# Peptides against a protein of PDB entry 2YKT, part 13

Target 1, 231 residues: chain A of PDB entry 2YKT
Amino acid sequence: SRSEEMHRLTENVYKTIMEQFNPSLRNFIAMGKNYEKALAGVTYAAKGYFDALVKMGELASESQGSKELGDVLFQMAEVHRQIQNQLEEMLKSFHNELLTQLEQKVELDSRYLSAALKKYQTEQRSKGDALDKCQAELKKLRKKSQGSKNPQKYSDKELQYIDAISNKQGELENYVSDGYKTALTEERRRFCFLVEKQCAVAKNSAAYHSKGKELLAQKLPLWQQACADPS

## One batch from the design tools (peptide)

Design b1_p11_2_s3 (made by RFdiffusion4, then SolubleMPNN; from b1_p11_2, 9 letters changed)
Fold by OpenDDE base, seed 3:
Structure b1_p11_2_s3 (fold): chain B 231 residues (1-231), chain A 11 residues (1-11)
Amino acid sequence: as target 1 above (231 residues)
Amino acid sequence: MEELERQPFGL
């Protein structure tokens, strides 16, 4: 029936969230933690490289003929320090605004969805059982009427069961339809939450990239000219 | 009932 099909669709939405979305989201969080760890490794390695660049700048500053190149090397290291600070801010946001929040939500969601599905199933079954009972009583009444010398005695009661079945069928269909809309809303809410959190991370990443591009674009022409200038 | 009030992905 239409109600049975819609019921199966409703249950499948909840099952898809529980069995596909939430496990995939846990994997996404795990991959995010791996990415964060790799970026932290990059930041540490970069610090060592630019600390060594500062040492080269010190040696240039101590030289008789290359003092101005010492300042260039220090500026290169300072620009890197500023870019690194922006990266650390982005990583903090990535951890706190995306990973931690998703981890908290996905951990709580299994119990919530199980309870929501169980509530829906209980009420759907209750309405279905009430309909089945009325249909069974109508069938019993019709059997009694067919064996009776006075079938007209049962006519009013037959009409009452027909009306009750029609009403209960309509109530069941409406309940299952609303249940399906609710389930789709639950699914959409989870994807929207992921999109919104990813947008926040994207905004912070854009700020990091913009700052790095701006700083390098400002200084690079000066650094490129430093070796062409006579000592 | 309390578990249904905690919509984890409630905005």
Scores: peptide ipSAE 0.206, ipTM 0.776, DockQ to the pose 0.133
Fold by OpenDDE base, seed 5:
Structure b1_p11_2_s3 (fold): chain B 231 residues (1-231), chain A 11 residues (1-11)
Amino acid sequence: as target 1 above (231 residues)
Amino acid sequence: MEELERQPFGL
C-alpha cells in the first residue's frame, strides 16, 4: 500500500543517516584531524627552514660586499612567518568551528536518531494494529450477518466499523506522511550544518590566502631587484 | 524523552 511504501521510505531515511551519513562523517572528521596534524607539521618544519634562512641573512650582513642582501633574506623569512601565523589562525578555526563541533554532534546523534526511529515505529505499528483490528472485526461481523436470519440487525454496527476503518486509514497515512517529511528534514539539517561549518572554514582559508598573496606581491619585486643593485 | 530533546544538529 501507499502507507507501507512511505513507511519503508521513512525507515530507510533514518537508517541511511545512522548507517551511512554518521559513519562517513566520523571518517571525515578523522581525515580532517590528519590534515590538521600535517599542516601543523608543515608549520613546524617551515620554522626550522626559515630560521636557517635568517642565519644566512646574518652572514650576509657581516660580509663586506653583500650587506643589503642580509636585509632581503630577513624580509623573506619575516614574510613567511606572517603567512604561517595566518595559517595557524585558520587551523584554530578549522579545529574549533568545524571538527570539534561535528565530533560532539555525531557522537550524540546515534542515540537521538535511534530514539526518534523507535518512537516513529512504535506509533506507526500502534495505528496499523488498530486499523487491522477494525478490519478484522468488520469481516467477522459480515460473516455473522451472512449466516443470520435477520442481517439487518448488524447494519448499524457495520456502518460504524466502515467509518472507523476510514478514519484510522486516514490517520495512519497522515502520520506516515508526516514521519517521512520529518525524517527528510532531519537528513537535510545534518547536511546544512556541515555546509554552514565548512563555509566558516572557507572564509578563514580565504583570509589566509589573501594575506599571503598581499605580502608576497608587495615584497617580491624588491627581492628580485636586490642582486642587480651594485654593492 | 531526554534523548529526543537533545536534537544534536538543532532545529
Scores: peptide ipSAE 0.199, ipTM 0.769, DockQ to the pose 0.131
Fold by OpenDDE base, seed 1:
Structure b1_p11_2_s3 (fold): chain B 231 residues (1-231), chain A 11 residues (1-11)
Amino acid sequence: as target 1 above (231 residues)
Amino acid sequence: MEELERQPFGL
Protein backbone atom coordinates (compact mmCIF):
# COMPACT_ATOMS: atom_id res chain seq x y z
CA SER B 1 0.00 0.00 0.00
CA ARG B 2 0.96 3.69 -0.22
CA SER B 3 1.32 3.88 3.58
CA GLU B 4 3.47 0.74 3.70
CA GLU B 5 5.81 2.09 1.04
CA MET B 6 6.14 5.45 2.77
CA HIS B 7 6.76 3.61 6.06
CA ARG B 8 9.64 1.67 4.46
CA LEU B 9 11.08 4.93 3.09
CA THR B 10 10.90 6.52 6.56
CA GLU B 11 12.70 3.61 8.21
CA ASN B 12 15.33 3.66 5.45
CA VAL B 13 16.12 7.34 6.14
CA TYR B 14 16.78 6.59 9.82
CA LYS B 15 18.82 3.50 8.89
CA THR B 16 20.90 5.52 6.40
CA ILE B 17 21.74 8.08 9.09
CA MET B 18 22.66 5.43 11.66
CA GLU B 19 24.46 3.00 9.36
CA GLN B 20 26.06 5.34 6.77
CA PHE B 21 26.19 8.95 7.99
CA ASN B 22 27.32 8.39 11.59
CA PRO B 23 30.11 5.89 10.76
CA SER B 24 31.29 8.19 7.95
CA LEU B 25 31.26 11.14 10.35
CA ARG B 26 33.37 9.17 12.85
CA ASN B 27 35.85 8.49 10.07
CA PHE B 28 35.80 12.20 9.13
CA ILE B 29 36.65 13.10 12.74
CA ALA B 30 39.51 10.57 12.75
CA MET B 31 40.89 12.02 9.51
CA GLY B 32 40.56 15.50 11.03
CA LYS B 33 42.64 14.43 14.04
CA ASN B 34 45.30 13.07 11.68
CA TYR B 35 45.30 16.34 9.75
CA GLU B 36 45.63 18.34 13.00
CA LYS B 37 48.58 16.18 14.06
CA ALA B 38 50.30 16.68 10.71
CA LEU B 39 49.86 20.47 10.90
CA ALA B 40 51.27 20.47 14.43
CA GLY B 41 54.21 18.51 13.06
CA VAL B 42 54.72 21.13 10.33
CA THR B 43 54.73 23.88 12.96
CA TYR B 44 57.37 22.07 15.00
CA ALA B 45 59.59 21.34 12.00
CA ALA B 46 59.26 24.94 10.77
CA LYS B 47 60.42 26.22 14.18
CA GLY B 48 63.63 24.24 13.84
CA TYR B 49 64.25 25.57 10.33
CA PHE B 50 63.73 29.22 11.26
CA ASP B 51 65.74 28.87 14.48
CA ALA B 52 68.57 27.75 12.22
CA LEU B 53 67.91 30.80 9.99
CA VAL B 54 68.30 33.04 13.07
CA LYS B 55 71.70 31.45 13.64
CA MET B 56 72.70 32.41 10.10
CA GLY B 57 71.51 35.95 10.84
CA GLU B 58 73.71 36.06 13.96
CA LEU B 59 76.75 35.10 11.87
CA ALA B 60 75.94 37.81 9.31
CA SER B 61 75.63 40.40 12.10
CA GLU B 62 79.10 39.42 13.37
CA SER B 63 80.65 39.78 9.88
CA GLN B 64 82.52 42.88 8.69
CA GLY B 65 80.70 43.28 5.36
CA SER B 66 77.27 41.62 5.78
CA LYS B 67 75.80 43.16 8.97
CA GLU B 68 72.68 44.52 7.25
CA LEU B 69 71.91 41.05 5.87
CA GLY B 70 71.77 39.83 9.46
CA ASP B 71 68.80 42.14 10.07
CA VAL B 72 67.10 40.81 6.91
CA LEU B 73 67.49 37.21 8.08
CA PHE B 74 66.10 38.12 11.52
CA GLN B 75 63.09 39.79 9.88
CA MET B 76 62.45 36.69 7.78
CA ALA B 77 62.43 34.53 10.91
CA GLU B 78 60.16 36.98 12.76
CA VAL B 79 57.61 37.09 9.93
CA HIS B 80 57.59 33.30 9.97
CA ARG B 81 56.95 33.32 13.73
CA GLN B 82 53.92 35.57 13.22
CA ILE B 83 52.55 33.31 10.45
CA GLN B 84 53.01 30.22 12.64
CA ASN B 85 51.24 31.91 15.56
CA GLN B 86 48.28 32.50 13.25
CA LEU B 87 48.37 28.84 12.21
CA GLU B 88 48.33 27.75 15.86
CA GLU B 89 45.25 29.89 16.48
CA MET B 90 43.55 28.30 13.49
CA LEU B 91 44.44 24.82 14.82
CA LYS B 92 42.93 25.61 18.23
CA SER B 93 39.72 26.65 16.53
CA PHE B 94 39.79 23.57 14.31
CA HIS B 95 40.09 21.36 17.38
CA ASN B 96 37.62 23.12 19.68
CA GLU B 97 34.94 24.26 17.23
CA LEU B 98 34.90 21.35 14.79
CA LEU B 99 36.47 18.12 16.05
CA THR B 100 35.39 18.21 19.71
CA GLN B 101 31.83 19.24 18.90
CA LEU B 102 31.40 16.64 16.16
CA GLU B 103 32.82 13.92 18.42
CA GLN B 104 30.39 14.76 21.23
CA LYS B 105 27.39 14.91 18.90
CA VAL B 106 28.07 11.71 16.94
CA GLU B 107 28.48 9.76 20.19
CA LEU B 108 25.06 10.88 21.45
CA ASP B 109 23.31 10.58 18.10
CA SER B 110 23.09 6.77 17.96
CA ARG B 111 20.94 6.72 21.09
CA TYR B 112 18.82 9.65 19.97
CA LEU B 113 18.08 8.19 16.54
CA SER B 114 17.33 4.75 17.95
CA ALA B 115 14.80 6.29 20.33
CA ALA B 116 13.26 8.45 17.59
CA LEU B 117 12.91 5.49 15.22
CA LYS B 118 11.46 3.30 17.98
CA LYS B 119 8.90 5.97 18.89
CA TYR B 120 7.84 6.27 15.25
CA GLN B 121 7.65 2.49 14.79
CA THR B 122 5.60 2.02 17.95
CA GLU B 123 3.01 4.60 16.97
CA GLN B 124 2.90 3.47 13.33
CA ARG B 125 2.32 -0.13 14.46
CA SER B 126 -0.37 0.95 16.92
CA LYS B 127 -2.28 2.77 14.18
CA GLY B 128 -1.76 -0.11 11.74
CA ASP B 129 -2.99 -2.69 14.25
CA ALA B 130 -6.09 -0.62 15.00
CA LEU B 131 -6.85 -0.42 11.27
CA ASP B 132 -6.30 -4.16 10.79
CA LYS B 133 -8.63 -4.88 13.71
CA CYS B 134 -11.43 -2.79 12.19
CA GLN B 135 -10.95 -4.47 8.80
CA ALA B 136 -11.07 -7.90 10.44
CA GLU B 137 -14.26 -7.03 12.36
CA LEU B 138 -15.93 -5.77 9.17
CA LYS B 139 -15.01 -9.02 7.43
CA LYS B 140 -16.50 -11.05 10.30
CA LEU B 141 -19.65 -8.92 10.24
CA ARG B 142 -20.10 -9.43 6.49
CA LYS B 143 -19.75 -13.20 6.92
CA LYS B 144 -22.43 -13.15 9.62
CA SER B 145 -24.70 -11.03 7.43
CA GLN B 146 -24.39 -13.42 4.47
CA GLY B 147 -25.35 -16.35 6.70
CA SER B 148 -28.27 -14.52 8.30
CA LYS B 149 -31.95 -14.65 7.41
CA ASN B 150 -32.10 -10.91 8.21
CA PRO B 151 -29.02 -9.17 6.69
CA GLN B 152 -30.52 -5.73 7.35
CA LYS B 153 -29.88 -6.25 11.08
CA TYR B 154 -26.14 -5.66 10.47
CA SER B 155 -26.36 -2.70 8.03
CA ASP B 156 -25.81 0.10 10.56
CA LYS B 157 -22.84 -1.65 12.15
CA GLU B 158 -21.32 -2.30 8.71
CA LEU B 159 -21.51 1.42 7.91
CA GLN B 160 -19.84 2.24 11.25
CA TYR B 161 -16.91 -0.06 10.47
CA ILE B 162 -16.57 1.35 6.94
CA ASP B 163 -16.38 4.88 8.36
CA ALA B 164 -13.91 3.81 11.07
CA ILE B 165 -11.68 2.11 8.46
CA SER B 166 -11.71 5.21 6.26
CA ASN B 167 -10.79 7.47 9.19
CA LYS B 168 -8.06 5.15 10.48
CA GLN B 169 -6.60 4.73 6.99
CA GLY B 170 -6.42 8.51 6.56
CA GLU B 171 -4.87 8.93 10.01
CA LEU B 172 -2.23 6.28 9.29
CA GLU B 173 -1.34 7.83 5.93
CA ASN B 174 -0.99 11.29 7.48
CA TYR B 175 1.10 9.97 10.37
CA VAL B 176 3.48 8.10 8.06
CA SER B 177 3.73 11.11 5.74
CA ASP B 178 4.63 13.38 8.66
CA GLY B 179 7.09 10.76 9.90
CA TYR B 180 8.83 10.76 6.52
CA LYS B 181 9.11 14.57 6.51
CA THR B 182 10.51 14.45 10.06
CA ALA B 183 13.09 11.83 9.08
CA LEU B 184 14.24 13.89 6.08
CA THR B 185 14.51 16.94 8.35
CA GLU B 186 16.69 14.95 10.76
CA GLU B 187 18.97 13.93 7.89
CA ARG B 188 19.19 17.49 6.54
CA ARG B 189 19.93 18.91 10.00
CA ARG B 190 23.01 16.71 10.32
CA PHE B 191 24.41 17.74 6.95
CA CYS B 192 23.65 21.39 7.68
CA PHE B 193 25.53 21.15 10.98
CA LEU B 194 28.57 19.72 9.20
CA VAL B 195 28.43 22.45 6.53
CA GLU B 196 28.16 25.21 9.15
CA LYS B 197 31.12 23.89 11.14
CA GLN B 198 33.19 23.51 7.99
CA CYS B 199 32.34 27.12 7.06
CA ALA B 200 33.80 28.24 10.39
CA VAL B 201 36.99 26.30 9.61
CA ALA B 202 37.13 27.90 6.16
CA LYS B 203 36.85 31.40 7.66
CA ASN B 204 39.68 30.71 10.10
CA SER B 205 41.80 29.24 7.30
CA ALA B 206 41.16 32.34 5.16
CA ALA B 207 42.35 34.55 8.03
CA TYR B 208 45.57 32.54 8.30
CA HIS B 209 46.27 32.78 4.57
CA SER B 210 45.45 36.51 4.46
CA LYS B 211 47.78 37.31 7.37
CA GLY B 212 50.64 35.41 5.76
CA LYS B 213 50.07 37.10 2.41
CA GLU B 214 49.98 40.58 3.97
CA LEU B 215 53.15 40.13 6.02
CA LEU B 216 55.15 38.67 3.14
CA ALA B 217 53.89 41.24 0.62
CA GLN B 218 55.03 44.04 2.94
CA LYS B 219 58.54 42.72 3.57
CA LEU B 220 59.53 40.76 0.46
CA PRO B 221 60.42 43.83 -1.70
CA LEU B 222 62.79 45.03 1.04
CA TRP B 223 64.46 41.64 1.33
CA GLN B 224 64.84 41.32 -2.45
CA GLN B 225 66.79 44.60 -2.61
CA ALA B 226 69.12 43.80 0.32
CA CYS B 227 71.90 42.43 -1.94
CA ALA B 228 71.56 45.07 -4.69
CA ASP B 229 73.28 47.86 -2.74
CA PRO B 230 77.01 47.24 -2.28
CA SER B 231 77.67 48.36 1.28
CA MET A 1 11.90 10.19 26.52
CA GLU A 2 15.14 11.77 27.86
CA GLU A 3 17.10 10.67 24.79
CA LEU A 4 14.73 12.50 22.44
CA GLU A 5 15.24 15.74 24.36
CA ARG A 6 18.97 15.94 23.62
CA GLN A 7 18.71 16.40 19.80
CA PRO A 8 22.50 16.29 19.27
CA PHE A 9 22.50 18.16 15.94
CA GLY A 10 20.00 20.85 16.99
CA LEU A 11 16.47 21.64 15.91
Scores: peptide ipSAE 0.202, ipTM 0.772, DockQ to the pose 0.133
Fold by OpenDDE base, seed 4:
Structure b1_p11_2_s3 (fold): chain B 231 residues (1-231), chain A 11 residues (1-11)
Amino acid sequence: as target 1 above (231 residues)
Amino acid sequence: MEELERQPFGL
């Protein structure tokens, strides 16, 4: 029936969230943690490189003919320090605003979805069983009427069962239809949450890239001229 | 009822 098909579709939406979306989201979180770790590794490696650049700047500052180049090398290291600080801020946001929140939500979601599906199934079954009972009683009544010497005795009761079946069928169809819309809304909400959190990460990433671009654009022309002046 | 009130992914 239309109701049975829509019921199956509703259950399949819940199953898809539980069996496909949530496991995939857990994998996404795991990949995010790996990405965070790699970026933290970049930050650590960068520190060693720019600390070594500072040492080269110290040597230039101690020289008689290259003192001004010492200041340039120190400025280069300082600008990169500021860029790395911005990367660390982005990573903190990535961890706290995306990964932690998704992890908390996906952990709670298994219980929530199980309860939601169970509630829907219980009520759907209750309405279905009540309909089946009325249909069975009508069938029994019709059999009694056909075997009776006075079929008219059962006419009013037959009409009552027909009306009850019609009403219960309509209630079941409406309930299953609303259940399907609810399930689709639950699915959409999860994707929207992911998109919104990813947008926050994208904004923070844009801030990191902008800061780096601005700092380098300001200083790079000065650094490029430092070797053009004869000592 | 309490578990259904806690929509993990918000509205």
Scores: peptide ipSAE 0.203, ipTM 0.768, DockQ to the pose 0.139

Design b1_p11_2_s4 (made by RFdiffusion4, then SolubleMPNN; from b1_p11_2, 9 letters changed)
Fold by OpenDDE base, seed 5:
Structure b1_p11_2_s4 (fold): chain B 231 residues (1-231), chain A 11 residues (1-11)
Amino acid sequence: as target 1 above (231 residues)
Amino acid sequence: MEAEERQPFGL
């Protein structure tokens, strides 16, 4: 029936969230933690490189003919330090605003979805059973009427059962329809949450890249001229 | 159950 098909669709939405979305989200979180760790590794490696650049700047500053180039090398290292600080702030946000929140939510969601599905199934079955009961009683009444010398005495009661069946059928269809809309809304909410959190990550990443671009754009012309103007 | 436990991904 139409109601049975829509019931199957509703259950399939809940199953898809529980069996596909949530496991995939757990994997996404794990990949995020791996990415965070790798970026922390980049931070450490970059520090070593730019600390070595500072050492080259010290040697230039100790020279008689290249003192001004020492300041250039120090500025290069300092700009890197500022860019790196921005990356560290981005990573903190990535951890606290994305990974931690997703981890907490996905852990709780299994219990929530199980309860939501169970509630829906219980009420759907209750309405279905009530409909089946009315249909069975109508069938019994019709059998009694066919065997009676006065079938007209059952006419009013037959009409009452027909009306009750029609009403219960409508209630079941409406309930299942609303259940399906609710399930689709639950699915959409989860994707929307992921999109919103990923937008926050994208904004933080954009800020990191912008800061780096600005700092380098300000200093690079000066550094490029340093060798052309021997002091 | 905290409100978050009832709606992990919000309304």
Scores: peptide ipSAE 0.182, ipTM 0.755, DockQ to the pose 0.136
Fold by OpenDDE base, seed 2:
Structure b1_p11_2_s4 (fold): chain B 231 residues (1-231), chain A 11 residues (1-11)
Amino acid sequence: as target 1 above (231 residues)
Amino acid sequence: MEAEERQPFGL
């Protein structure tokens, strides 16, 4: 029936969230943690590299003919430090605004969805059973009427059951339809949450990239000319 | 159930 098909669709939405979305989201979080670790590794390695660059700048500053190049090397290291600070803020946001929040939500979601689905199934079955009961009683009444010498005695009760069946059918259809809309809303909410958290991370990432671009754009021309200047 | 448990992905 239409209600049975809609019921199946409703259950399938919940199942898709529980069996596909949430496991995939857990994997996404895991991949995010790996990405975070890799970026942290880059930042650590970069620190060593630019600390070594500072040492080269110190040597230049101690030289007789390359003192000004020492300042250039120090500026290069300083710009990196500023970029690094922005990267650390981005990583902090990535951890706190995305990964941690997703992890907390996905962990809670299994219980929530199970309860929501169970509630829906219980009520759907209750309405279905009540409908089936009325249909069965009508069938019994009709059989009794056919065997009676006075069928008119059962006419009013037959009409009452017909009306009750119609009402219960409509109620079941409405309930299942609303259940389906609710399930789709639950699915959409989860994707929206992911999108919003990604937007927050993207804003912070944009700030990192912008700051780096600005700093390098300001200094790079100066550094490129440093060796052309007479000592 | 805490409000958060009622809507884990609530916006």
Scores: peptide ipSAE 0.193, ipTM 0.767, DockQ to the pose 0.138
Fold by OpenDDE base, seed 3:
Structure b1_p11_2_s4 (fold): chain B 231 residues (1-231), chain A 11 residues (1-11)
Amino acid sequence: as target 1 above (231 residues)
Amino acid sequence: MEAEERQPFGL
């Protein structure tokens, strides 16, 4: 029946969220943690490289003919420090605004979805059983009427059962239809939450890239000219 | 409704 098909579709939506979406989201969080760790590793490795660049700047500052290049090398290291600080801020946002929140939500979701599905199934079954009972009673009444010398005695009761069946069928169809819409809304809400959190991370990432571009664009012309002027 | 039954992904 249409109601049975829509019931199966509803259960399949909940099943897809529980068995496909939530495990995939857990994997996404794990991959995010790995990415965060790798970027933190880049920050650490970069510190060693630019500390070594500072040492080269110290040597230039101690020279007689290359003192001004010492300042250039120090500026290069300082600009890098500012870029790395911006990266660390982005990583904190990535951790706190995306990963931690998704982890908390996905951990609670299994219980929530199980309860929601169970509630739907219980009420769907209750309405289905009530419909089946009315249909069975009508069938019993019709069998009794066919065996009776006075079939007209049962006509009013037959009409009452037909009306009751029609009403219960309509109620069941509406309930299952609403259940399906609710399940689709639950699925969409999870994707929307992910998109919104990813947008917040994207804004912080854009700020990191913009700051780096601005700092380098400001200083790079100065650094490029430093070797053209004979000291 | 326990805090766990609150829609985790509520917008």
Scores: peptide ipSAE 0.198, ipTM 0.764, DockQ to the pose 0.165
Fold by OpenDDE base, seed 4:
Structure b1_p11_2_s4 (fold): chain B 231 residues (1-231), chain A 11 residues (1-11)
Amino acid sequence: as target 1 above (231 residues)
Amino acid sequence: MEAEERQPFGL
């Protein structure tokens, strides 16, 4: 029936969220944590490199003929420090605004979805069983009427069962239809949440890239002239 | 049940 097909579709939406979306989201979080760790590793390795650059700047500052190049090397290291501070802020946001929130939500979601599906199934079954019972009673009544010497005795009761079946069928169809819309809304909500959190990360990433670009664009022309100036 | 448990991905 139309109601049975719509019921199957509704259950399949809940199953798809629980069995496909949530496991995939857990994997996404795990990959995000791995990416965060790698970026933290880059920050640490970069610190070692630019600390070594500072040491080269110290040696230039101690030289008789290259003192001004010491200041250039120190400026290069300082600009890097500012870029790395911005990266650390972005990583903190990535952790707190995306990973932690997704992890909290996905852990709670298994229980929520199981309860939502169970509630829907219980009510759907209750309405279905009530319809089936009414149909079975009508069938029994018709068999009694067909074997009776006075079929007219059962006419009013037959009409009552027909009306009850029609009403229960309509209620079941409406309930299952609303259940399907609810399930699709639950699925869409999860994707929208992911998109929203990813947009926040993208804004913070854009700020990091812009700050780095601005700092380097301001200083790079000055650094490029340092070796062209006569000592 | 905290409000968050009732709608984990609430928009």
Scores: peptide ipSAE 0.190, ipTM 0.762, DockQ to the pose 0.137

## One batch from the design tools (peptide)

Design b1_p12_1 (made by RFdiffusion4)
Fold by OpenDDE base, seed 1:
Structure b1_p12_1 (fold): chain B 231 residues (1-231), chain A 12 residues (1-12)
Amino acid sequence: as target 1 above (231 residues)
Amino acid sequence: EEPENPWPELPE
């Protein structure tokens, strides 16, 4: 029937969230933590490289003929320090605003979805059983009427059962239809939250890249001419 | 008591 098919579709939506979406989201969070760790590793390695560049700048500053190049090397290291500070801020946001929030939600979601599905199934079954009972009673009444010498005695009761069946069928169809819309909304809530959080990550990433581009664009022309302009 | 939905409602 139409209601049975829609019921199967509704249960399949909940099943897809529980068995496909939530496990995939847990994996996404795990991959995000790995990515965060790798970027933290890059930051640490970069510090060592630019500390060594500062040492080269110190040697230039101690020289008789290359003193001004020492300042250039120090500026290069300082610009990098500022870029790395922006990266660290982005990583903190990535952890606190994306990973932690997703982890909390996915952990709670198993209990919520199980309860929501169970509630839907219980009410759907209750309405279905009530409909089946009315249909069975009508069938019994019709059999009794067919064997009777006075079938007209049962006509009013037959009409009452037909009306009750029609009403219960309509109620079941509406309930299952609303249940399906609710299930699709639950699925959409999860994807929308993910999209919104990824937008926040994208904004933070754009700010990081913009700051780096601006700092380098400002200083690079000066650094490029430094060797041509001896002190 | 029914557990609360951990996900926010859809924007209007």
Scores: peptide ipSAE 0.414, ipTM 0.902, DockQ to the pose 0.852
Fold by OpenDDE base, seed 5:
Structure b1_p12_1 (fold): chain B 231 residues (1-231), chain A 12 residues (1-12)
Amino acid sequence: as target 1 above (231 residues)
Amino acid sequence: EEPENPWPELPE
């Protein structure tokens, strides 16, 4: 029936969230943590590289003919430090505003979804059973009427059961329809939250890239000319 | 007690 098919669809939405979305989200969080760790590793490794660059700048500053190149090397290291500071701020936001919040929600979601699905199933079954009972009683009444010498005795009661069946059928269909809409809304809430949090990450990432671009654009022409302008 | 939905409502 239409109600049975829509019931199956409703259960499948909940099943998809529980068995596909939530595990995939857990994996997404894990991959996010790996990405964060790798970026932190880059920051650490870069510090060692640019500390070594500063040492080269010190040697240039001690030279007789390359003193001004020492300042250039120091500026290169300093600009890198500023870019890395911005990256650390972005990573902090990435961790706190995305990963932590998703982790908290996905951890709680199993209990919530189980309860929500159970509530829906219980009420759907209750309405279905009540309908089935009414249909069974009508069938019994019709059998009794066919075997009776006075079938008209049961006519009013037959009409009452027909009306009751019609009403219960309508109620069941409406309930299952609303249940399906609710389930789809639950799924949409999860994706919407993910999209919104990814937008926040994207804004922070844009700020990081903008800062780096601005700093390098300002200094790079000066650095490129340094060797051509011996003091 | 019914567990609370951990996800926010959809924006209007």
Scores: peptide ipSAE 0.420, ipTM 0.903, DockQ to the pose 0.849
Fold by OpenDDE base, seed 4:
Structure b1_p12_1 (fold): chain B 231 residues (1-231), chain A 12 residues (1-12)
Amino acid sequence: as target 1 above (231 residues)
Amino acid sequence: EEPENPWPELPE
C-alpha cells in the first residue's frame, strides 16, 4: 500500500542517518583531529626553524659588516610569529567550534534517533493495528450477513466500519507522510549544521591566509633590497 | 522523558 511504502521510506531515512551518516561523521571528526595534530606539528617545526633564524640574526648583529642584516632577519622571524598567531587562532576555532561541537552532537544522537524512531514505529504500528482490526471486523460482519436470513440487520454496522476504515486509513497516511517529512528534515538538519560550521572554519582560514599575504607583501620588497643597500 | 534533539532547527 501507499502507507506501507512511505513507512519503509521513513524507516530507511532513520536507518541511513544511524548507519551511514553518524559513523561517517565520527570518521570525519577523527580525520579532523588528525589534521589538527599535523598542523600543530607544522607549527612546532616552524618555531624551531625561525628560532634558528633569529640566532643567525644575532650573529649578523654582532658582525662589523652585516649588522643591518640582523634586523632584517629579526623582522622575518617577527612576521612569522604574527602569521603563526593567526594560525593558532584558526586552529582553536577549528577545534572548539567544529570538532568539539560535532563530537558532542554525534554522541547524543544515537539515543535521540533511537527514541525518535521508536516513537514513530510505535504510533505507526498502533494506527496500523487499529485499521487492521476494523478491516477484520468488517470482513467478519460481511460473512455473518451473507449467512443471515436478514442481511439488512447488519447494514448500519457495515456502514460504520466502512467509515471507520476510511478515517483510520486517512489518519495513517497523514501520520506516515508527516513522519517521512520529519525524517528528511532530521537528515537535512545534520548536513546543514556541518555546512554552517565548515563556513565558520573557512572564514577563519581566510583570515589567516589574508593576514599572511598582507604581512609578507608589505615586508618582502624591503628584505629583497637589504643586501643591495649596505650600511 | 524523551531525549532532546542535539541538532539545531533549520534556518528560515
Scores: peptide ipSAE 0.421, ipTM 0.904, DockQ to the pose 0.854
Fold by OpenDDE base, seed 3:
Structure b1_p12_1 (fold): chain B 231 residues (1-231), chain A 12 residues (1-12)
Amino acid sequence: as target 1 above (231 residues)
Amino acid sequence: EEPENPWPELPE
């Protein structure tokens, strides 16, 4: 029936969230944590490299013929430090604004979805059972009427059951239809949240890249000329 | 007690 099909669709939405979305989101969070750890590793390694560059700058500053190149090397290391600070800020935001929030939500979602689905199923079954009961009673009444010497005695009751069945059928269809819309909304809420949080990550990433580009664009011409201008 | 929905409502 139409109501049975819509009911199956509704249950399938909840099932998809529970069995596909939530596990995939947990994996996404895990991959995010791995990515964060790797970037932290890059940060640490980069610090060692640029600290060593500073040491080269110190040696240049102590030289008789390359003193000005010492300042260039120091500037290179300082620009890197500023870029790295922006990266660290981005990583903190990535952790706190995306990963932590998603982890909290997905952990709570199993209980919520189970309760929501159970509520829907209970009410759907209740309405379905009430409909089935009315249909069964009408069938019994019709059998009794066919065996009776006075069928007219049951005519009013038959009409009442027909009306009740029609009303209960309509109510069931509406309930299941609304249930389906609700389930789709639940699914959309989850994807929408993910999109919004990923937009925030993208904005932070853009800011990081912009800062790096600006700093390097300002200094790079000076650094490129340093060897050609020993005076 | 019904558990609270952990996800925010859709924007308007």
Scores: peptide ipSAE 0.420, ipTM 0.903, DockQ to the pose 0.851

